Peptides against a protein of PDB entry 3WG5. Designs and how they scored, part 6

Target 1, 218 residues: chain A of PDB entry 3WG5
Amino acid sequence: LAKNIVYVAQIKGQITSYTYDQFDRYITIAEQDNAEAIIIELDTPGGRADAMMNIVQRIQQSKIPVIIYVYPPGASAASAGTYIALGSHLIAMAPGTSIGACRPILGYSQNGSIIEAPPKITNYFIAYIKSLAQESGRNATIAEEFITKDLSLTPEEALKYGVIEVVARDINELLKKSNGMKTKIPVNGRYVTLNFTNVEVRYLAPSFKDKLISYITD
Target 2, 218 residues: chain A of PDB entry 3WG5 as posed
Amino acid sequence: LAKNIVYVAQIKGQITSYTYDQFDRYITIAEQDNAEAIIIELDTPGGRADAMMNIVQRIQQSKIPVIIYVYPPGASAASAGTYIALGSHLIAMAPGTSIGACRPILGYSQNGSIIEAPPAITNYFIAYIKSLAQESGRNATIAEEFITKDLSLTPEEALKYGVIEVVARDINELLKKSNGMKTKIPVNGRYVTLNFTNVEVRYLAPSFKDKLISYITD

## One batch from the design tools (peptide; made by RFdiffusion4, then SolubleMPNN)

Design b1_p27_5_s4
Fold by OpenDDE base, seed 1:
Structure b1_p27_5_s4 (fold): chain B 218 residues (1-218), chain C 218 residues (1-218), chain A 27 residues (1-27)
Amino acid sequence: as target 1 above (218 residues)
Amino acid sequence: as target 1 above (218 residues)
Amino acid sequence: SELARRRFGRVIIDAGYSPTQLKRALA
């Protein structure tokens, strides 16, 4: 029997291979405990495209709903973070957060200027982000514009345009508002109705490894 | 008597000579068992052109239908993967996947920039990809644009434009939707009607060799 | 996957200003 448990974990910083390991660990813990869902509090400026794609796949392979929550206020799901959100079962944002700015680049020059990605790469990620949006029944036109126009949105705008599902100030409001919602993508081949009635919230702490790498990358 | 068996195997990663060996092994197993078809779950960013061409030939020489299924969500049949798909008996895509971006390159410079292929090579692959599309009755104009415009498509777009035959969430939906379809290229000189009524699905695991090479290439 | 790494390992999808890159430019 599914336990009336919801896990909450925080992922902050650049999207790297280490961020993949964090997602994998957190989702695995929640899967093992047959949780109702896991909420990932996400704050990222973006990062590596390869790591992002792996994270999206890991979310889509989850045996439980994965909710991306752009939190706290002042946080962003920028760039790679937007892809991750669009690949998830439900997106929420706190007031004072942002989403978008998804154009791929090859990096930064020595002078700090952006090295542009060739059209081949840009077009690939346009198709990729549109497919994530379409699969999840979210706004594919806006998803494309996250790249083509470097668009960034507020929570209210993102909700209005059908990019996200919930605006919530905190976990309690998120649980309240998302209760009874269907996942935007399937969990094990079916769309799941979220049941947050009488749930226990369990917070996952970062591992020692998580703390050490965060220290090195800050 | 043909067994009501469909094989499913996964091929992930760069298209290399090793990927050829995987295709060859999987198709051979399915041929030996007189399977109704083999479904290859494909996730690739592309790879070597020579390996790609060999894989296409191996598919075209198959004694059973080879279905390319771009799966799972977040996967791509990018670049070489598109050629492989266009050379197959049926193409399916899961929601949240992509296809296209087929322009050949000579590689990447030390700074990560693309080294462009000379016009001679580009034109060769334009002709090649168009021929694959034409032979399979798929959209040759879009196939050309996969190169000339670095075009990438969503599953819905690819279906709409006549590049692929099926959009399916999983193997069960794929079997259901593709039942009664004709192969887009001949199998042993004839177009085969796929019969997925009361089929047993058999999954092929990667060999130890496959796992070892995957480990080295991860 | 090594593939994603080889094809996209040099591709950065970020907000254009990583705090770390700004720090390197000021350092």
Scores: peptide ipSAE 0.086, ipTM 0.359, DockQ to the pose 0.064; fails the geometry check
Fold by OpenDDE base, seed 5:
Structure b1_p27_5_s4 (fold): chain B 218 residues (1-218), chain C 218 residues (1-218), chain A 27 residues (1-27)
Amino acid sequence: as target 1 above (218 residues)
Amino acid sequence: as target 1 above (218 residues)
Amino acid sequence: SELARRRFGRVIIDAGYSPTQLKRALA
């Protein structure tokens, strides 16, 4: 019986246009092989809002389930990473990770102080993040508070409040716990029940370009 | 019967990218020799948050147990050092040491005043430190208070409150007291019971580069 | 989208620790 394939890829660092290219490449490979899912091990402090929005759209347009896994321990889906997670088919977190702190800013001043986004921008992203939460059947109130209170959550809190679906220590536990779960958003217009009973895990490595960019942007 | 090896190395001073290189080198040597554990004698006032997070990840990815030992007497695992300790497989402190004071800052002004981190950053690190504590089965409330109250603890207090596992005067007492303890986080996905009944202690010296950098940054 | 770039290209949604700021953040 042909084993269902689950791809695993890592995205680490700032969310930029290069990060979009990584998401697009990884998802495209998994789509081409008709994978059961792709798991993106995400560790990000956030990044550019435009790149984030494009990544969310790319995930939502995926032909296969995209699972965001905040991994390894010590990683975060911070800020833009939270939006990406909320836009995905399933969110998992490892123990020792965090999610949240989603308030948009315009940048940092020379003294390191935050340049605040105008209320118009903040309100836009409040509506946007609430929409992502609502579409995925996740806690929209907490999603709003990720912005309005710069709230950050532990995996256990995020699970308890209905922000995420899985707490898992590793890929094997993730596959075990998520087996039989429905995607929180549709794949090709249908909510898919994940089948991880007989899967082959395939790891995708970053391209040379991806490695170089990560090295330059770190 | 081949003696189990325990490595001991010292990390002193500010947490920087160079400190990461020291951790990585020391742990790699101990991994290559399949050591029972490595003990890092830590004395730090803190340092860069990015370097700290990378160090925590490196420890958590270690193939062998990493014991953080706040040593010698008079040393501290201050700020970033506390995070590193909480991210480790076991924490020990010598009498006369301290742990805590973990509030993130953006730096110091020219007058020596602290530039406060925005709530977004502070809340992120609250979630992060709580997550480290929770993963390791340590006191997450105290971990939070290391930030929110800039709390600092004695070894006895830290032990009492379940922040650390061992109070020891020296390496021999540390090995004796920690013998038979389980790692507070997994090694290669498994909680390891430490076996220090028949060990050879090997000291790792800083490289010439490490010595030079410590001299420049101190 | 081009619209997102035009409207939000300067908006940073980071945890306040850009590598540059994390480089300045002392924990």
Scores: peptide ipSAE 0.099, ipTM 0.360, DockQ to the pose 0.076; fails the geometry check
Fold by OpenDDE base, seed 3:
Structure b1_p27_5_s4 (fold): chain B 218 residues (1-218), chain C 218 residues (1-218), chain A 27 residues (1-27)
Amino acid sequence: as target 1 above (218 residues)
Amino acid sequence: as target 1 above (218 residues)
Amino acid sequence: SELARRRFGRVIIDAGYSPTQLKRALA
C-alpha cells in the first residue's frame, strides 16, 4: 500500500507577509501531493497581526490537516504564533518551548518601550483569539488571558489547560501520539482522524527565496 | 570638472521591512559615492507603519539629499508613501500621479472591509504626519487632512497647497526644475542647495534579492 | 531602526482601496 506522506517544514522568525507566503507554499505543496498532513515546526516571537490573520485563514482553508509544532526546545509560539497555533488543526509542543503572550501592541518606542494598543484593538483580538479557541474546542479563558494577563505557558501547562493537544520531543513521537486524533477544526468541512500508520516523512526545504528573505528579515 | 553623480532607483509596491532594506541599500550606495542626491522613483499603495517610520528615519539620517519622485504616470505615494515623501528632502510628482490617503488602519477583515485604527493610533499618526510637514515647511493642515479626510491630491493640487516642491514629467525635467532648490529638511544638519549642473545620472538596478522579494510580495 | 520596526510594524498605513491592504495589521 502506497505510504501516506506527511510533510514537515520549518517556519522561524517574525510573522510577516513573507511568512504567509511560506505557509501558503508549504501547504500548497502538501495539498498537491494529497499528504495526510503537514507539520509546521514553528519558532516565532510573533509579528504582524495581518499576516497572522491571513495565515490562520490559509490554514483553515487547507485541504489537508495543518499541525503546528512548537519546535525545537527553546522555541516559542509567542504572540502571533499563538493565534496561528489556535487556528490550526492540531497543536503540538516540544518540551522546553512556550506559547502565549498575545497582547497586541502598536510597536516599540524609540526607547524600546512598548506602545500599547488601544482598547478597541485589544478587545478585537480578545474576541478573535477566543473565537479561535472556541471553534477548535480549546480553552477560550486561557486564550483571553494570553492577552489580558500576557500569560505564557509551558507545554505541560498548555496541555493541562486544554490549549494544545500533544507534547512531543520530536517528529516521530508527535506522529505516534497524534495518530488517531481528530483535527480540532474541520478539513474541507469534516473533522479528520489522523492516520500516521506507515507514513513517509518528507521535509520541505525553504526555497532560495525563503532563505533570502529570512536572511533579510532576521 | 568631475561630474556630480545623481543616483536614481525605483521602489515599487507595498512598504515592508524589505522596502526599508531597499531604501537603506540605495541611499548607502549613493552616500558611499558622495552623490549630489539620490532620486527614489516611488510607486506604492502604502504598507507597514513601522517600515514607513524606519524609512523616514533612514532618509533623515542620510548624508546626501533624498528626493522622492512619484513616478511614472499612474503611480502613487499613497498612505505610507505620503509619510515617506513628507519625511524627505524634496518631493516631486509626475503628471497623472497621486499623493495622500494616509489614514492608518489595522487591516482588512475577511470580507475585505477596512478595520479602522483606534483613535489613539489615528491621533498618533496625525501628530506624526503634522510633525513631518512642519519640520519640512510643508502644509501641515493638508497633511492632517490626508488622515482625517483621507484626502488624495493630484500633483498640481499638492504643489498649489505647498505639500510638494516639483511637478516633472521625467528625470531630466526634475533635475532642471529642482536645480538650485534647497532641501526642505537638513542634510547632516544643514539645508543643502541642490546642484544639478553637469551631472551624471546613474540608475541603480534592484538587486537579485530585491527582484526576488518583489516577485514574492507583488 | 529596530525600534520603529517594533513600534509600528503592526499598524498599517495604506490607501485602503486594495484587498492586499489586509496584510498590514499586526497581531
Scores: peptide ipSAE 0.043, ipTM 0.303, DockQ to the pose 0.164; fails the geometry check
Fold by OpenDDE base, seed 2:
Structure b1_p27_5_s4 (fold): chain B 218 residues (1-218), chain C 218 residues (1-218), chain A 27 residues (1-27)
Amino acid sequence: as target 1 above (218 residues)
Amino acid sequence: as target 1 above (218 residues)
Amino acid sequence: SELARRRFGRVIIDAGYSPTQLKRALA
């Protein structure tokens, strides 16, 4: 029987325009091979808001399901990473990971203090993150609190509150638990039921450019 | 009968990128020899959060059980050391040691006063430490209080509250008490039962680089 | 979008946990 292909790729570090290029490349490869899904192992402290919004759009335009997996243990989908996750077809987290802390800032002062964003910007991102949660049938109240309270959640809390869909220790457990789940947002205008019963897992390596950028941004 | 090997190594001082290199080296040596476990004798006041998180990831990726042993008497797994311990396969403490005091800070002012971390950072680490505790089946409420109350515990308290697994005076007592225990987190996706009935204890010495770095950071 | 870049190109949505701040965070 023809094996369904699932791609797995890693995205680590700050969210930048280069991170958009990584997402675009990985998703495009998986689309070209008509994969059942792509799993993005995400570990990010956050980054640029413009890059984040572009990544969300790229995920939503995907021809295949994009699963955000906060992995490995100790990783986070912090700040911009949370927006990306909420914009995806399925969210999974490994034990020992975190999600949240989504308040926008303008940067850091010389003393390391946060330069606050004006209310206009903060309110924009509150509306934006709530919309992502609502569109995906996830907890919009908690999504708002990720900004207003700088809330961060454990995988178990995020699952309990209806922010994420899966807690899994590894790719095999993720595939097992998510098998038969519907995507939380549509793929090409339709909600897709994930089929992971007979899959070949293919790992995508970072390009040389991806490695160089990761090294520079770390 | 082929003796099971247990490695023992010491890590002392501030948690830095160099401390990551120490952990990586020690664990790699023990992995190469297919050791039953490695025991890390830890004595740290804390250190860099980024280095700590990388160390936790390295421990969780270990092919063999990593036991954190707060040793000798008078040592501490303070701050970053607590996170590292909570991320490990088993925690032991010697009498007269301590664990906890995990509140993140941005640094020290010129007058030696603490520069407080913004709530965003503090909440991130609360979620992170709780997740480590939950993953390992340890007391997540106490893990949170290590931050919110700057709580520090004795070995007896930590054992009583379900933060650690063993109180032991030396390596021999540690091996005896932990024999037959299951790891608190999986090794290669499986919980391992420790076998210390027929072991050879091998001590790993610090490299020249490790000694130099310890000297510079002390 | 070009609009997002113009409006939000300076906005950082990080956990305050940027590698630069993590490098300064003592735990």
Scores: peptide ipSAE 0.093, ipTM 0.354, DockQ to the pose 0.075; fails the geometry check

## One batch from the design tools (peptide; made by RFdiffusion4, then SolubleMPNN)

Design b1_p28_1_s1
Fold by OpenDDE base, seed 5:
Parts: sequence; structure tokens; C-alpha cells
Structure b1_p28_1_s1 (fold): chain B 218 residues (1-218), chain C 218 residues (1-218), chain A 28 residues (1-28)
Amino acid sequence: as target 1 above (218 residues)
Amino acid sequence: as target 1 above (218 residues)
Amino acid sequence: STEKARKEKSFEPIRLGANKAKVAAAQA
């Protein structure tokens, strides 16, 4: 029987293979407990494209709704974080957060300048991000412009333009506002209506490994 | 029981990871004593974006109101300082101070010239600073122009245009003028009305570590 | 699929991020 449980976990920092392991662990725990959803508090400047694509797949394969919540205030779902959000069942943002800036790069030069990705790579990610937006019924034009114009949005702009679903100050407001919303992508082949009436909120802590890696990558 | 205490501390110089530690320490002390508020006398030319974002988060997570006071006369909340101010519960400026000049940069060349940030970075910070302004009910257009035009304002201009809340010559005038004002962002999910009637003012000194680091980074 | 794995490997060096930006006024 579905427990009226919502899990909350945090993912902060660069998107790497270790971040994939965090997503996988958190989602797996919530799946095992038949949670109503998991909320991932996301704060990232971006990261590796390979890890990002794996994370998106892991979210899309989830047996439960995965809500990406750009939180706390001042956090960002920058670059890779935007792709992850667009691949999720619901996007929320706290006031004072941002989303976007999705242009792929090869890296940084010794002087700190961006090494631009070749057109082939850029076009691949344009198609990819548009596909994520289209699949989720989100604004594919803005999703493209996150790359082509390196656009970034406020929560209010992102909501207004149909990039995200909720602006909320905290978990309680998020649960209240998202209650009765349908997932933007299917869960096990079905769009799920979120039921956050009388839910237990459970916080997942990072593992020791997660803490150590965060400390090293910061 | 809330003590009728207001803490005052100073943060001067470049915004770094050490500056984060200063903010965290000062706010933590004031939180532990259930202060009515902490006033941070800020004078900065700017600094690291990562440290700035962490400081903004720390302020927004504060259990008490954090007032950023650009002080003394001749001080600035330049660049990173503007973001910090916009992330705070109340902004005050002394006469003869300035705020703005928020364009992100990659650094300085060997000849001291600015290495411009790529559009991706600039657009990220435009969204970020606008979000801080919007969350706090401050002028988001001017906040954007702090980046796009490298705009800087006087205290009187900043007040007039709705960037800041108070112009005050000293702590006593600040307390007088801000008494009864609501915080521009919530404290523990609630907008707080400041009560500076019959308050004790306590000055926090920099730690030995803070003094040493300031001496090294100056 | 082998093609997916090959595409993923081809993008392994690709980064999606904002670098360490500084937000500083010009040192006068």
C-alpha cells in the first residue's frame, strides 16, 4: 500500500558521476518505501554532460515522482541542473533562485575563459533539451534559448513562461501548491496526480561518501 | 524569550570563503542570543561569486533579521556586496557610500585589465540578482542594470529607486529609522516587524583568525 | 544500445556549468 510519505533530500555542487550515485541512492530509498514522491533540493552550477544524462535517465526510470526543487533561496539549477529539472516529474523553485544557462562547453582555458563546444555538440544538446521540454509539456522555445542565448530565468519568469510548475518558499508551501498536480512525465507509463494530503515528510541525509565527495569537489 | 539585543559587526575587504566564515560566526552568535537583529557594517569592493552565493544563503537561512549597513561613509557594497545586500532582510547605507557595479568577471589580467565573463556567466548573474531583488521586493530593473550597465548608486538614489530601505548616518539613526519596518525577506518563513525600542547594542569583534586573514588579504 | 554508449562517451568531456566567476568591482 502506498505510504503517505514524501522524501526530501539535498543535492548540492557540481554534477558528476558521484552526483548520479546520490540521485540513484535517494530515489531507490524512496522507491523501496513506496513514497508518494521524493523532493530533491537542488543547488548546482552545472557539471558533466555524461553524468547529467545518466541522472535524467534515472529520474525518468523512477517508480515514484521525482520533484526537483531549486532550494534554498540563492540556489541555482544552472546548466546541467536545468536539464535534470526538465527531465523530472515536477519542477519547483524557491524565491531568490535561478534556472538556465545551458550552453555546453568543452571546459575552461588556463586563463579561465570558456572553451566553446563545436556546433555539432551544441546542436546535439539543443535537440536534447528541446526533447526534455516537449516530453514534459514545458516551454521548448525557452529551453532552446537556455542554450542559444545562454538565458537564465527567475522563478517567477520560469513559472510564467511554462518552464516550471511551482514557486514555493519551503517544503510545506511546495506540498500545498503541488497537491493535486499531475506529473509532467509519466511514472511507470502513467501520469500521476500528486496527493500531499496528510503526508509524512522524511529527510534523507547524505551518506558518508556523499559528504566526503562534496567536501573534495567544493 | 527574545532579548532586546541588536548585534553590530563589521565585514570589510574582499568577499572570500573567509568572509563566509565571518558572516556565519556573527549570525550564529546573534541567533544563539535570540537577538532582535544583527547589523553587518559592510565595506567591500567585491570578491568571489561562490563565497557571495554561500553568504546570501547563510543570510537567508538566518533565524534573525540580518541588516546590511554600508558603513562608514566612503564604504561601498560593490559587486558581491550588492548581491549580499539584496539577499538580506534590510539594507541601509550611510551618506557618502555606494552600491552596485555588479558585472561578473573572470578576473584581472597581468596588466590589471578586467577579463570579462562570457555571456553565459553574465546571464546567470542577471537572473540571480533579479531573483534576489524580486524576492525582497526591491527594484529588479536597477538590479539588472547593476550588471548590464555596471551601474552604481548613491544612498539617496538607491533609496529613491527602491533598492535599499534606509539612509542613516550611524547605528542610532539606523535603529530609529528602521524601527517598525518589516523585513524584506522572511525570517523562518515570516516577515518580521523590527522592534528597536529600548534595545541593547552589542558590538562583535572579529576573531583572531578574522584579523589575521584580513591582514593577509588586504 | 552501443550507439547510446558511444554518444555518451563522445560527450564525456562536455561540461555544462558556470565557472568560478568573480563578482568584483574594478580594483581602482
Scores: peptide ipSAE 0.082, ipTM 0.380, DockQ to the pose 0.115; fails the geometry check
Fold by OpenDDE base, seed 2:
Parts: sequence; C-alpha cells; structure tokens
Structure b1_p28_1_s1 (fold): chain B 218 residues (1-218), chain C 218 residues (1-218), chain A 28 residues (1-28)
Amino acid sequence: as target 1 above (218 residues)
Amino acid sequence: as target 1 above (218 residues)
Amino acid sequence: STEKARKEKSFEPIRLGANKAKVAAAQA
C-alpha cells in the first residue's frame, strides 16, 4: 500500500561515487517505506560521468517516483546534474535556478583551461543525453544542445521547451503542481500518476558521512 | 595493474531480479581481481524489463569490460537479453544462436495470447533500445526493428548489420578475435582496447542460490 | 471491483521477448 508519504532529501556538490551512495541510501529508505515519491533537492555544478551514469541507473531502478528538484534559488543542475534530472521521473526547478551545460570534458589543464573530450566520448554523451530525453518524452534537441552548445536554461525556458515539468518555489508548490502528473519514465515499468493529496512530507537528514564528505569536496 | 585474467561466467534463463544479483556478483568478483574483462555466457528467452534495465546499468557501471557472449549454440539473447547485450562493452555470438525479438508485452492472457504493451510503453522501449545502440555505435535501425518488427537475427546477420562485434565458436576464438578491439562503450569513461594476450581464463561457478533459482525459474 | 482489477492489471510488468519474457516496464 503506497503510504501518503513523500520523502525529501538534499544532494549538494560535485557528483562523485559518494553522491551515488547518497542517492542509493535516500531512495532505498523511501522505497522501504513505500513512499508515494522521493524529492531530491539537487544543487550540483556537475562531476564524474561514471557516478552520474550510476545515479541515473539507480533512479531508473527505483520502486517509487524520484523527483529531481533544482533547489534552492541559486542552485543548478549543471552538467552531470542535468543528466540525472533527465533520467528522473519528474523534473522541477525553483525560480532562479539553472539547468544544462552538459559538455563532457577530460578535465582542466595546469593553466585552468578545459581539456576537451575526444569526439568519440562527446558523441557517446550526445547519444546518451538524447536517449534520456527521448525516454522521458523531453526535448531531445535541447538535450543535445546542452552538449553541442553547452546550453544552459532558466526554469521558465526549460519548462517552455519541454525539458522539465514543473516550476515551483518550494516543496508545497511542487507537490501541488505535480499532483496528478504522470511520471515521465516508468516506475517498475509503469507510468505512475503522482498522488500528493494529503501527503506527509518527511525530510531525510544527511548522514554524518554525507556531511563530512560534502565538507571535504566543497 | 590489470591482471592478465579474463573471467567467464554463465547466466541462463529468465531475466529477473535474481539475474541482476548474478550479474552484480560476477562483475564485482572480476572488478576486485582487476580482470582484463569478464565474459558472460548468456542464454535467455528474456524476462523482466526492470531487471533488464538494472542489469544494463550494472554493466555500464563496471570497472572492467563486460563481454556478452551468446553461448552455447542453440542459445539466444532474446528480448531482454538483446537489451543487455546492446548495453555491454562487446557482443559476441556463437554460430547457431540468435538475438532480437525485443517487443515489450504486458504478459499473456488466460488463453495464452499476448497482452500488448500500450504505445507509450512500446515507444519508451524503442527509445531505450535505440539509445543503447547509438551509445555503443551499433545499428540503431535494427535495434528499433527488434521491437517494431520483433526481428530476430543470426550471428552472421547481426555481425553484418553491425549489431554485434564477434562471431566465435568458443571462448578461445572469442579471445583471439576480440583481442585488440575497443570496447563499444566506455569503461570508467574510456574506450578500452582489449588485451587478451597470454590471459588466464578463470571460470566463475554459479552459487548454490544461483543454481536453485535457475532450477525454480526454468 | 473492476477498478481494483484494473489497477492490479496496470501493475503487471512489461515483458520483453518470446514466451515468458516480461520486459516488465510496469512494476509500479
């Protein structure tokens, strides 16, 4: 029986193997409680592609809807964060946030210049991000341009172009606006209609380890 | 240091949550030993899409190349097996095997008739399988036709059409033919050149649990 | 009720493949 519970957790900072552990832990808790959904408040400049792909996978494996919410104002789902969002069941953004800038790079040179990814890798991620967009019924052209043009969008633009589903100022507005929406990807192979009528919002605190690693990586 | 070790494991039967556990266990063992690759001898009629997607994800997360080998003769990578193969670092098939038949279904009616998936679900899997093909530089048109036409191919056809990379009669021929090939998808974000020169082949036995569940699901 | 049966059927996993191959998209 789906409990009328929605979990909310925060993930901030660079996407790493530890970020995967955070996603896994949070989603697992919400799954165990048979939550209606989990909302992940995401603020990331990006990070490792391997970790990102694992996170997308973990989201797609979720037994419950995973809503990525770019929050608070000033936050971003940049680079790896965009892929994660596109891999999720619903994307929301707060006003004053951003999404995009998805061009893969190998890193930074000693002088701080970007080391470009070779075309083969770039093309791989183009195919990958387009796949995520297509699978979720989101704008695959814009998803490609997130790489090819390193495009970034506002919430209003992202909504307009069909990259995201909701613009919301806070969790309460998000729940209100997303109530009755269908997930953009299947949950256990089914498109789920979100039911946020009379839900309990339950916040998941970061573990001590989560706090420590966030502090080290910031 | 990559050890000159190649693991070989077998996965047979329906793709289920337990099949995910098998993939995870086998890949984890090979990762821990810093193997050059793991070869999964796959024989499946298909199975659960959720489990399949998780398996694809686990393969994509692998720290080492995962080679799907449709083996022995008479085996198939049908349905879910095709997706798994397309999600892997290299696909091989033994002569007398098959790949394809990827149309999603909801199940079977009481009379044994197929319950068709609704168009939204079918379209999701079309997008998904095309993504896997594109990401791996494999034939996305044929990948789509695996669904839209429920197409099945021989190893020779699959090789000809650029769906798979190798036709091999056994593990030794597979190693010989795939030596020096690049992975079709990245390993830890890099396309790896396979090195099977003077490798030790190490077979992974199924666990007792693996044997028991295979027996129950067959 | 027909509605409960419809909800339960809506939760059947999508199958991929020949005979028993449930490509279960839908375990919602």
Scores: peptide ipSAE 0.034, ipTM 0.250, DockQ to the pose 0.134; fails the geometry check
Fold by OpenDDE base, seed 4:
Structure b1_p28_1_s1 (fold): chain B 218 residues (1-218), chain C 218 residues (1-218), chain A 28 residues (1-28)
Amino acid sequence: as target 1 above (218 residues)
Amino acid sequence: as target 1 above (218 residues)
Amino acid sequence: STEKARKEKSFEPIRLGANKAKVAAAQA
């Protein structure tokens, strides 16, 4: 029995192995308290593909629904953030946010130019992102185009194309709109119907470690 | 009751969020089979601090002992690898391997020079690596020097200074020498005495994903 | 049946969008 608790936490900045720790910690806290869900307010320009894949796996192993909320206005789920979102139980976006731009790169050259990933890598991530979309019943064609065209979408476009499930201005609107929605992927092997009736919202603070690393990366 | 099974897996190259997935997968498989332990043959020049911290956390959450084995000869647990080792239940090294060189950096400049981490970052990792050493009953002074002096040690030095627990040429010698040793950190809240009497060694292969990512990075 | 040891190789961090802060991996 899920408690009438919804956790909210923020993950901002580059998707890194530290970001995984944040996801793991936040999800674990919410799992331990048998929360109805956790909402991760995500704002990322992207990051490491490896960290991203681990985060996706951690989300998929969650005992509770993990909602990725691209928030606040001006935030993005860019690159790695898109993969994470597509790997989550529900995606929401605030107005004025973006999702996409998922083309893998090897890095940045000395001149700041992108070092392109070889076709083998790109094709791997195409297959991977399409699988995330397919498994979650989201638009796999658009997911591929996030890579092949480096496509970025508005919340309205993402909703329209079936990439995301909710557009919401704030947590209250998100809870209202997502109430009664089924998770796009299983929770403990079952698609869960979200019950945000009479929920307590609990905000998770960054750990001291989280604050320190965020301070280092911001 | 642990089965008389010891898993062995290899993690090679840069510590990344993918490396976390490898750790997580390998440990999970070994946990599911109630293995006596998993040995991770580690060969890394380092990598991401964030991935490293997540790996450490995943190791610390393991239901079974995780042994980091710096292997084969010529391998290293450099930088991030040292942190991972210090966060593990037991460290072994093969002759001709190294551990240390843990100074955090922001990256490499255009000219290939190291972009130094600001003192705040360095001090964070000093505190962090010392905590890993202290929690595991390993040499916290040397752990600090892995950062402050970018110190690297041979297996013999690392053993002598109480950084590692075993020097072993191969898995058989490792099992023999570590048999009856207590884990340096708790497993499920308890220090476990390793029982490698009459164990079956099972080697874990890289997943298709692991192979693909390894192929992309090699 | 002695299950054979399977060896895994490491990947360079594929970056998706963001500039990576590196803890000094010796670039091979």
Scores: peptide ipSAE 0.067, ipTM 0.353, DockQ to the pose 0.149; fails the geometry check
Fold by OpenDDE base, seed 1:
Structure b1_p28_1_s1 (fold): chain B 218 residues (1-218), chain C 218 residues (1-218), chain A 28 residues (1-28)
Amino acid sequence: as target 1 above (218 residues)
Amino acid sequence: as target 1 above (218 residues)
Amino acid sequence: STEKARKEKSFEPIRLGANKAKVAAAQA
């Protein structure tokens, strides 16, 4: 019996145009092999809003389920990472990870202080994040508070409040817990029931370029 | 039975004079083929006010219905995009999209701060956006608040408040839901009832120039 | 292009848009 394949790839660091290229590459590989899903191990402090929005679009256009897994312990889906997660087919978090802190900024001043985004931009992202939450059947009130209160949640809190779907220690536990779950957004216009009963896990390595750019942006 | 044709084209990125050329080209193609409508998949953070006003005029002069569809999920009709939408024959939004944040600005300072438009300019655009809303039978109070409060809305909110006409996940759902709706503004002096019962969907690809300019403006 | 906007000193065209905002966590 042909084993269903689940891909696992890691995306770490600042969300940039290059991070979009990584998402696109990883998802494309998994699509080509008709994988049951791809799990993206995400660890990000945030990044560019434009890149984030493009990543969300790429996930939503995926021909296969894209599971965002905040991993390993100590990782975060901070800021842009939260939006990406909320735009995905399923969110999982490892114990000891965090999600939230989504308030937009213009950047950092020379002294390291945050340059606040004007209300226009903040309100734009409030609407955007609420819309992602609503579309995925996740807690839109908390999604708004990720901005308005700069809230961050533990995995347990995020699960409790209906922000995420799974808390899992590792890939094996994630596969076990998410088996039989429906995607929170459609895949090719249909909500898919995940089947992880007889899967082969394949790890996608970062390209040499991925390693180099990660090194430069870190 | 000759199938009615519905064109679909994408416009993404900053609203510029080139974006006007894209609108003009797409609408002209659809006009030449006597299409039932053209759907413009719009994703914009905004752009130039002059280009926006020209685009609105081009839409209003269209010989066929122009449907603005904020798509895909994660897209926005931000700022200039909201004006364009409010000037169109029908507005649809995908789940996960946003509309609003219409306050005019002169630009950004070197430190990234917004350079505010003077009251004269702000008041001009308040009157303009209210006029677009009133003409289309849409919520003029909310349209004003898109400027005065820099408000942004989810698709569900925008529908609820009478800013937009349809929430749809994809083109097929859009066609299904908008079938039998009247245009919110006239087409060649008449309010048209949309007929999407037996339509062929034709996608217009961006020209090579469109791709190049999009790439440069991104 | 950001460069063309720099040259025309005069009536800067009114912008209706969000700039390239960043969505970043506060660097602790």
Scores: peptide ipSAE 0.025, ipTM 0.313, DockQ to the pose 0.121

